# Peptides against a protein of PDB entry 6MBK: the designs that were tried, part 150

Target 1, 240 residues: chain A of PDB entry 6MBK
Amino acid sequence: GFEMVNFKEEGFGLRATRDIKAEELFLWVPRKLLMTVESAKNSVLGPLYSQDRILQAMGNIALAFHLLCERASPNSFWQPYIQTLPSEYDTPLYFEEDEVRYLQSTQAIHDVFSQYKNTARQYAYFYKVIQTHPHANKLPLKDSFTYEDYRWAVSSVMTRQNQIPTEDGSRVTLALIPLWDMCNHTNGLITTGYNLEDDRCECVALQDFRAGEQIYIFYGTRSNAEFVIHSGFFFDNNSH

## One batch from the design tools (peptide; made by RFdiffusion4, then SolubleMPNN)

Design b2_p17_5_s4 (from b2_p17_5, 9 letters changed)
Fold by OpenDDE base, seed 5:
Structure b2_p17_5_s4 (fold): chain B 240 residues (1-240), chain A 17 residues (1-17)
Amino acid sequence: as target 1 above (240 residues)
Amino acid sequence: SFMDRHVPVLHPLGQLA
């Protein structure tokens, strides 16, 4: 019912190949296809994760390193997904000097600076960890871990991370959801849920979509400042 | 509704750590 398309202004998105009705279950993604904190723990990163308090405490960083490890692994199951990710982002970590200057007039500037400082500190910390920790020797990024790599991974996770339940439903965890995360944003209601019985993400259509129309989802209630900081874009029709 | 039977999948604002 849909295909990946490169839209001129919005980049990659999903286009309907047939008419889709409102509330129709048109997309589902099983847990086994997700990049999760759990899949990170079960990967080559697992030994390091088990010994690093920051990786354990910060699931987003665990996902960033998981993404980097899988990107560096030619045989990774997620290679097709990773190849669809942008090489660069419009997030604050990629802002040019003029864009930062523009934000100086906004309340977002403090958060942008905080993000820069935190990301730089994290990189410095993990650079040392990767150089010195015995379990880091197995990581495919051992000899190639640049700030650009880290910036990309953090930005990828920041723009695409989702909260989903753990397999037993007892806790929430973080996940990247391949294919589904290609949907661009519109105003509306949350139409994506996790089905614990079938162990999959399920997405129903927010509205009727005709064949050839782009399929949009609602990411949630966000301010434009939050969209800029976390998603790298303004949403003109945002009510917040 | 569909969502009444599902755990919402939220795109969280990543904690700026």
Scores: peptide ipSAE 0.216, ipTM 0.792, DockQ to the pose 0.879
Fold by OpenDDE base, seed 4:
Structure b2_p17_5_s4 (fold): chain B 240 residues (1-240), chain A 17 residues (1-17)
Amino acid sequence: as target 1 above (240 residues)
Amino acid sequence: SFMDRHVPVLHPLGQLA
């Protein structure tokens, strides 16, 4: 019902290949296709994760390292997804000096500086970990871990992380949702939820889309991580 | 605008040390 397209100015997005009706379930992503904290634990990162308190405490950092490890792995299942990710982001970590100066007049400047400081500290910490920790020797990024790599990974996660339920629904975890997160944003209501019965993320159309039209979704005003918990559409197959 | 952008913030490393 859709295809990936590189749109001018918007980057990669989804285009309808047929008419899609409002509220139609047009896209779903099974848990097995998600990049999660759990998939990070089950990857080459797992041994290091099991011994590093920061990776264990900060699921977003675990996802960032998972993303870097998979990017550095030619045979990664997620290579097709990773190749669709932007190489740079319009996030504070990529702001030029003039952009930062502009923000000095705003309340956001403290958050920006905090982000810079935290990211730099994290990079310095993990650079040392990667250089010295025995379990880091098997990581494909062992000899290639730059600040630019880390900045990219954390920015990717910051912009694309979602909170989803665990398989048993008892807790929340963090996930990147391939294919779904390629939808560009529009104003509207959140139309994405997690179906625990089928163990998949589900997205219904915000509006009617015609064949050939770009499919937009509403990510809201918050980070994707906040959406699923605060605004997540729990799609019950029986109610929709 | 920059004002319309939400600033994702990583938690301080120092809270975990």
Scores: peptide ipSAE 0.023, ipTM 0.583, DockQ to the pose 0.042
Fold by OpenDDE base, seed 1:
Structure b2_p17_5_s4 (fold): chain B 240 residues (1-240), chain A 17 residues (1-17)
Amino acid sequence: as target 1 above (240 residues)
Amino acid sequence: SFMDRHVPVLHPLGQLA
């Protein structure tokens, strides 16, 4: 049905290997394959998570640390997925001085500065935690936790995190969805839902795709500024 | 519709507090 391809202008994406019709269920990802806050709790990070208030309160940070721990683990189940992630992002945390100067003329500048400040504070906090907390001694990143590592993980989560239901459907949790998140963005409608009965993410085609065409999905209704801040790109035809 | 029978999977805005 589809294959991962490195597109020249867009990086990695999914390409149809056959004709896919609009509304066709072409992709599904079982919960067991997701990187979630629960999988973070069940990982080597679990003991630290159980004792750190910030990890408990901020699922996105928990995912960032989960991602870092799994990246540093050669036998991680998610190594194939992690290897497909960008090494750098077009998010504000990677902006050069000239890009920041350009944004000074926009309302987004305050959010950019806030993101920088918050990320730096979080790094400083967790650097100390990793160095001093007894449960951090088992983390594979203990001796290799740089700001660049943290910036990458936070940016990975920021650009790729999704809300999914818990197993019982009683609440929402955060997840990275391997393979599915390789779909690049286009304007349209949400075509990804969680099937609680089968305990999997399901994606139906937004439109007809021919064999050889890139498969796009719609991430959600967002302003260009929000996409820049949180997803690292503009969409010219964003009607919202 | 498909979405009528599914919980939407949403890409939330990352709050870096």
Scores: peptide ipSAE 0.251, ipTM 0.807, DockQ to the pose 0.919; fails the geometry check
Fold by OpenDDE base, seed 2:
Structure b2_p17_5_s4 (fold): chain B 240 residues (1-240), chain A 17 residues (1-17)
Amino acid sequence: as target 1 above (240 residues)
Amino acid sequence: SFMDRHVPVLHPLGQLA
């Protein structure tokens, strides 16, 4: 029903291979394919997670480390997904000096600086943890944990993290959703839900798509400033 | 609707707090 395509302006996206009708269930992703806080706990990161308060408190950081560990693991189940991720992002953590100068005239500069400072502090903390904590010795990144690695992982999670229910539906957790997160954004309504009975993410078409058209989804209500800070792009038709 | 029978999957804004 769809294929991954590199669109020149939008980067990677999904293209319909057949006509898809509005509200048609065209994409689903079982929990087993998701990168979640739970999968992080069940990975080589699990022992460290169980003893580090920041990893426990901040699911996004747990996902970032999970992503780094899996990227460093040649036999990781998620290698095909990780290879589809951008190597760099247009997010504030990647801004050049001139881009930061341009933002100095905007209210967004405070958020940019906050993000930069927080990321640097987190890196410094976890660098020490990786060097000193006994459970870090099994991590594939033990001897190769750079700021660039951390910046990339944090940016990947920031741009792609989703809230999904836990398996029992009692709580929410964070997840990266392979294949689904290749859809580019458009204005509309949320058309992605979690089916607890089948234990999968389900996405229905926001509109009719013809064969050969790019499939867009709505990520949620965001300002252009939030898109810049969290997704690295402006959406000109953003009604917010 | 479809969403009435699903738990919404939300793409939250990442807080790097």
Scores: peptide ipSAE 0.219, ipTM 0.790, DockQ to the pose 0.896

Design b2_p17_6_s1 (from b2_p17_6, 7 letters changed)
Fold by OpenDDE base, seed 2:
Parts: sequence; C-alpha cells; structure tokens
Structure b2_p17_6_s1 (fold): chain B 240 residues (1-240), chain A 17 residues (1-17)
Amino acid sequence: as target 1 above (240 residues)
Amino acid sequence: MEHYEERDFSPLFEWAK
C-alpha cells in the first residue's frame, strides 16, 4: 500500500501505491522489528547489561549502547535503519561555543549544562567499563568507543525514543521504531497506537490518500513518545 | 480501526539495503 520515496524538498517519506481510505490501518511495525531494551538484552550487549546496574536502570542508555553495537556490526539486521539516522543532531550536545555563550543569558543554559555534565560523566563511566569489564571484551566497539560515538547514540535515542508497552502489557519500555522515523508529519489528530493483541505499532490514515500521494502522519512529539494501547499516542516532556 | 490492505516495514528494510 506504500513505498519509500526520496522527496526533493521533504526528504525520505512514504508514498501511497494505492488509494488509502481515512482511518484505514495501512502501516504497522511488529515488535520483532523494534530496537528495544529487551532486544538490547538479547544482543551481544546482553552479558554486560546483566552485570551493569546503570544499563539496567536507564533504558535510554541501554538503547544507546544497543545502537552503537549494532552500528559496529556489519551484519546487523538494523543496518538499513541505522544508515538513515543523521550523523549529527540539533541537541545541546552539538552546540558550538558561541551558541552556548549566547544561551548564558537564557533559562536554557541550565538544561544545556546538565546534559553536558551528565553525558560526560556517563561516557567516562562506560569508557572504563568497556575497557575493564570481562563481558565488554566481545563488544564490536571495544577498541573504538569515543565520546563522539556516545553523544551521537545518546542524541539518536533522545530524539527518536518511543514508549511502548511491554509484551505482557504490564509496564512501558523504550523503543526505536525503524522506518517509522522516516514518515513525514502533519498537524491534526493522533493516528498512531500500539496493538497489544497483535504486538505491533499501528498507524491509521488521517485522511484519504490517492495512489501517488505522500502519506503524512501525526503522533505528536517524536522524542519520548508513548503509544497507548488501543487509545492513541502521547509524549512525555522528559528528555532523559 | 478499519483493516483493508495492511503493510509492515519489513519490505522496506530490503529496499534500504
């Protein structure tokens, strides 16, 4: 019902290959395609995850390392997704000195410094862990873990993480949703949700689309968004 | 939700490779 297209002005997006009706379920992403905290636990990162309390306590950091490990793995299932990610972001971690100086007169400076400090401390901690922990020896990033790598991964997760239900529906967990990030957005009603019965993210058409038209979706703020089971989609203001 | 022709992201991974 759709195809990926590089639109000249909007970049990559989805185009309808047939007529799609409003409220029609046309797109879904099953859990098996998602990069989740659980998939991190089941990956090459699993042994280290099981021994590090910070990875266990902070799902966003677990996703960041999962992303780095998969990026460093040529045969990773998620390589097509990872290759679509930006090389840098507009997050405070990428601000230049002049931008930071300008922000000193604003209320945003405290948040910027907080992100810098937290990220730097986390990097220093995990650099040591990767260098010394036995379960880190088999990680593909063992000899190539730089601050630039870490801030990229953290920023990727910060800007793209979603809250989804656990498989049993009892809790929420964090996930990156491949190719979901490539959908272009419009204002309007929320058209996304999580179907726990079929264990998949779902998107319904906001309006009728004719064959050949670009498909636009609306699910609120991308970062730290939450899929509500059979009820829609919302987001939290927490960036960490 | 109305279900007609449904599609997941799986085919797009092959496209992106």
Scores: peptide ipSAE 0.027, ipTM 0.555, DockQ to the pose 0.054
Fold by OpenDDE base, seed 4:
Structure b2_p17_6_s1 (fold): chain B 240 residues (1-240), chain A 17 residues (1-17)
Amino acid sequence: as target 1 above (240 residues)
Amino acid sequence: MEHYEERDFSPLFEWAK
């Protein structure tokens, strides 16, 4: 029902290959295809994760390192996904001096400075960890862990991380959702949820799309989304 | 990726205590 396309100016997105009706389930992504904290734990990062309290406490950082490790792994299952990610982002960590100066008159400046400070501190910490920790020796990024790498990974996660339920539905975990996050953002209503029964992320069409049209979705007001179980989400939100 | 809505740039990577 869709294909990945590199759109001019918009970058990668999804294009409908047939007519899609509003509220039609057109896209689903099984858990096994997601980059999650759990997949990070089960990867080459696992041994270090098990020994580092910050990685354990901050799932977003775990995802950032997972992304870096998989990017540095030529045979990674996620290579096709990772190659579609931007090399740079329109996030505070990439702001130039003039952009930061413009924000000085806004409340956002405090968040920008906090991001700079936190990211720098985290990088300094993990640089030392990567250099000294025994379980870091086998990481593909061992000899190539720069601030630019970390900034990219953090920004990737910041803009693309999603909250999904654990397999048993008892907790919330973090995930990057390949294919789904390739949809460009538009204004509208949240049309994505998680189906625990089928263990997959599901997206219904925000509107009618004709064959050949780009498919847009609404991520919400934040770059990271919170998903609810399918039964509660799709029933309640489609009532509008 | 195009973003048609204002994004919240609130810090997501606070230092873990």
Scores: peptide ipSAE 0.025, ipTM 0.560, DockQ to the pose 0.043
Fold by OpenDDE base, seed 5:
Structure b2_p17_6_s1 (fold): chain B 240 residues (1-240), chain A 17 residues (1-17)
Amino acid sequence: as target 1 above (240 residues)
Amino acid sequence: MEHYEERDFSPLFEWAK
């Protein structure tokens, strides 16, 4: 029903290969395809995760390291997804001097500086961990862990992380959602949820799309200055 | 509720390589 396309202006996106009706479930992504905190725990990062309190406490950082480890793994299942991710982001961590100067006139500058400081501190901490912790020796990033790597991973997670239910539905966890991430943004209503019965992310069409049209979805309000979690991800299965 | 078959997105990922 859709295909990946590199659009001239918007970059990568999804294009309908057939007519899609509004509210039609056109896209679903099962949990096994998601990059989650759980998949991080079950990856090469697992042993370190089990012994590092920060990784355990901060799922976003766990995802960031998961992303870095998978990126550095040639045989990673998520290589195709990771390759579609931007190499740089419009997040404050990537702001140039002029952008920072502009923000100095606003109250946002404090948040930017805080983010810089926190990210730098996190990097410094984990750099030491990676260099000294026994369970870090098997990480593919052991010999190559730069601030740029960390900045990229953190920014990737910041802009793409989603809250989804745990497998048992008792809690929420964080996930990157391949393919779904490729839908370009439009204004409207959030039409993405998680179906616990089928254990998958589900996206229904915001509007009618004709064959050949780009498919747009609404992610909700987002801020580059904060860790953004895509909200509204819980579809009540009983509401259908 | 209709059970949809799991879609294999591998072809799309391969395209993205």
Scores: peptide ipSAE 0.017, ipTM 0.515, DockQ to the pose 0.051
Fold by OpenDDE base, seed 1:
Structure b2_p17_6_s1 (fold): chain B 240 residues (1-240), chain A 17 residues (1-17)
Amino acid sequence: as target 1 above (240 residues)
Amino acid sequence: MEHYEERDFSPLFEWAK
């Protein structure tokens, strides 16, 4: 019912190949296609994950490292998805000096500084872990783990992470959902969810779409201000 | 809830590469 198209102004998105009615389930993504904390545990990162308390406690960081490991793996299943990700993000971690100076006049500056500080500390910590931990020796990023890499991964997860249920439905975990990222979004009611019975993410049409129209979805995208306030990379705000 | 068959979107991901 849809096809991927590179739209002139919006970039990659989905176009309806037939008429889609409002509230119609037109898009779903099985768990097996998601990048999750579970898939991180099942990857080359698994052994390190099992022995690092921060990775275990902070699912978003686990996803960030999962993303980096998969990016560094030519045969990764998620290479097609990863290659669609932006190289830079409009998040505080990428703010220029002038932008930071501007924010000094706002209450957001404290959150920005906290994000900078936390990210820097995390990088320093994991740099040491990657260099010294036995289970890090075979990680693809062993010889190339820069702050820029970490900043990118953290920002990718920050902007794209989704809460989904665990496979048994007992808890909430985090996931990157490739097809969500490939859709352009609009503001409004959330039209996405998780179907535990079928173990998949689901998206219903926000409105009627005619054949040939671009499909827009809403899955809880955040503004830059919300990224500053609720980045999810603060320990107290983390989901895992 | 209505049951739907799983759909593999991997080919679409490859296209987007």
Scores: peptide ipSAE 0.026, ipTM 0.563, DockQ to the pose 0.049

Design b2_p17_6_s2 (from b2_p17_6, 8 letters changed)
Fold by OpenDDE base, seed 4:
Structure b2_p17_6_s2 (fold): chain B 240 residues (1-240), chain A 17 residues (1-17)
Amino acid sequence: as target 1 above (240 residues)
Amino acid sequence: MEHFEETDFSPLFEWVK
């Protein structure tokens, strides 16, 4: 019912191949296709995850490393998804010096500096972990883990992570949702939900779409630049 | 609830490969 298209101003997105009605369930992604903290645990990262306190405490960092491991794995199930991800992001970690200087007069500067500091510290920490931890030897990124890699993965997760229920519905976890990320967003009602009975993400059409039209969905507050600034990879050392 | 099939990822796979 849809195809991937490169739209001139909005980049890659989904185009309807048939008429889609408002409130129609047009897109569903089962849990097995998601990149989740659970899939990270079940991957080559699992042994390291089980022994690293930061990976265990911060699901977003776990997803970032999962993303890096899968990107570095030629036979990864998620290669088709990963290859569609941007190489750069509009996040504070990619701000130029002039942009940072402009923000010095704003309250946002503190959050920007915090993101830089935290990301740098996290990179330094995990660089050491990757070099020294026995379970890191199996990671495909062991010999190629740069700050640029980490910055990219962190930014990818910050801009694309979603909260979904655990399998039993008792808690929330984090997920990257392939194919769903290909939809460009519009303002409106939240049309994304999770069906626990069928164990899948479900997207309902915001409006009628005709064959040949671009499909838009509402991401909520996920990709708001201000949200990205405020929702950085903060590790509160006082919580442990 | 009505059972739906999985989303067809074929377009993505064909584009990326």
Scores: peptide ipSAE 0.020, ipTM 0.518, DockQ to the pose 0.064; fails the geometry check
Fold by OpenDDE base, seed 1:
Structure b2_p17_6_s2 (fold): chain B 240 residues (1-240), chain A 17 residues (1-17)
Amino acid sequence: as target 1 above (240 residues)
Amino acid sequence: MEHFEETDFSPLFEWVK
């Protein structure tokens, strides 16, 4: 077992309530608890999704809007998860002018500017869609869709999206995984996977943990600056 | 594969509220 704890230096994380052995399956998250492209399609966003080519083509953008819709919905199932998300991120979209100037000395500056440009264009596009599209009238964000909202949602998905199989295992789709985001992370071997038979995400213990110890997991590169800079919401045709 | 019960989210979510 585990419990959620606010650790002073590391922030929110999981603490073992019993001894956990290395390679033990201690945490699993069924598909029904995930925020996925499919759950976006099945939500209030569904009608708009079915008529917008960008939402259909860009699963990460669909997740971003799904996240915004659910955040704006007081009765959303995912409110407890959303409340655990950071209010800001270490993504280029949050860089101050001085940080951008510092990056001018690096080869990453062009990628940073590309992210800014693309995100701004996406926001402008979807702002118009939300204001004019008939199916947007029922969205809880209809009258509250700022660039800051979009920047936050994009950054949330950028840093937290996971690839998981579709229900039939024939393709991959994107998901935000609750509890994954509630764990603090360590570098090392990936100890997470997806069990299609039980239709769930699974996490095995990286090492032995004693009762009372913080549990660390590793499910891929998330906070690496290079990864964050290069893992943006880019359209294939607009990468230049 | 041994079928495990789903992780109980409820206590954690109530705590973070």
Scores: peptide ipSAE 0.019, ipTM 0.510, DockQ to the pose 0.050
Fold by OpenDDE base, seed 5:
Structure b2_p17_6_s2 (fold): chain B 240 residues (1-240), chain A 17 residues (1-17)
Amino acid sequence: as target 1 above (240 residues)
Amino acid sequence: MEHFEETDFSPLFEWVK
């Protein structure tokens, strides 16, 4: 019902290959295809996760490491998805000197510096963990874990993480959603949800689309969108 | 009966290969 296309103005997106009606369920992604905190725990990262308090406490960091481990794994199921991810992001961690200088005149500069500081500290912490922890020896990134890798993974998760229910529906967890990430967004009603009965992410069409038209979705406001200062990765309280 | 099949990822896989 759709295909991935590189649109000249909008970049990568999805194009309808058939007519799609408003409110039609045209895209669904089962939990088994999602990159989740649970899939991170069940991956090669699992043993380390079980021993590291930060990974356990910070699902977004767990996802970042999951993403890095899968990226470093040639046979990862998610390789096709990972290869579609941007190499760089319009997040504060990627701001150029001129952008930072511009922000110096604003109150946002303190938040930007906080992100840099916290991300650097997290990297330093996990660099040491990866180098010294016994369970890190099996990680495919053990010998190749740079700040650039971490920055990329953090930014990927910041911009793309979604809250979904746990398998039992009792709590919320974090997920990256392949294919769904390829949809460009428009203003309108929320068209994405999670079906617990079928255990899948579901996207319904906002409007009628004809064959050949780009599909747009609306998933709601993301506080961690590009150009937004996000604090979700930062332990405010670890005045270590 | 699964009312809906899972989304086909083949277009994505073909594109990135």
Scores: peptide ipSAE 0.023, ipTM 0.529, DockQ to the pose 0.062; fails the geometry check
Fold by OpenDDE base, seed 3:
Structure b2_p17_6_s2 (fold): chain B 240 residues (1-240), chain A 17 residues (1-17)
Amino acid sequence: as target 1 above (240 residues)
Amino acid sequence: MEHFEETDFSPLFEWVK
C-alpha cells in the first residue's frame, strides 16, 4: 500500500501505491523488528549491560551501544535499517563554532554546553569500560570506538527513540522503529500507537490519500529538533 | 511534479508484510 521515496524538499517519506482511506491501518511494525532496550540485553551487549550501572539506568545509552554493535556486525538483522540512517545530524553535538557563538546570546546555550559536556564525559567513561571490562572483549566495536561513533549513535537515538510499552504493558521502554523514522509528519491528531494485543506499533491514516500522494503521519507533539532540546537524559527509574 | 528519487527500500517492506 506504500513505498519509501526521497522527496526533494522534505527528504525521505512514504508514498501511497494505492488509495488509502482515512482511519485505515496502513502501517504496522511488530515488536520483533524493533531495536529496543530488551533486544540490546539479548544481544552481544547483554553481558556488559548486566554489569554496567549506567547502561542499566539509561536506556537511551543502551540503545546507542546496541546501534553501534549492530552497525559493526555485517550479519545484523538491522543492517537494512541502519544503512538508512543519516551520517550526520543537526543536533548540538554537531554544531560548528559559528552556530555555538550565535547561541551564546540565547538561553539555549546552557543546554547545549551541558549536553556537550555530558556526552564527552560519557564517551570517556565508556572508552575506559570498553578497554578494560572483560565482557567488552566480545563487542564488535572493541577496536573501533571513537567519539565520532558515540556522537553519531547518541544523536541517532536522541532524534529517533520512541517510548513503547513493555511486553506486559506494566512499564515503558525505548525503541528505534524501522520505517517509522522515514515518515514525514504533520500537525493534527496522533494516529500512531501501540497495540498490545497484536504486540505491534500501528499507524492509522490521518486522511484519504490517493495513489501517488505522500503519506503524512502524526506520531508526537515534538519535532525531532524539539526532542534534541528537551530530551533530558531520562533516567529510567528502573531502580524501583 | 514532485521529483521522487526511487531508493529501493524493499528489504524493509518485507518485514511489514
Scores: peptide ipSAE 0.024, ipTM 0.552, DockQ to the pose 0.168

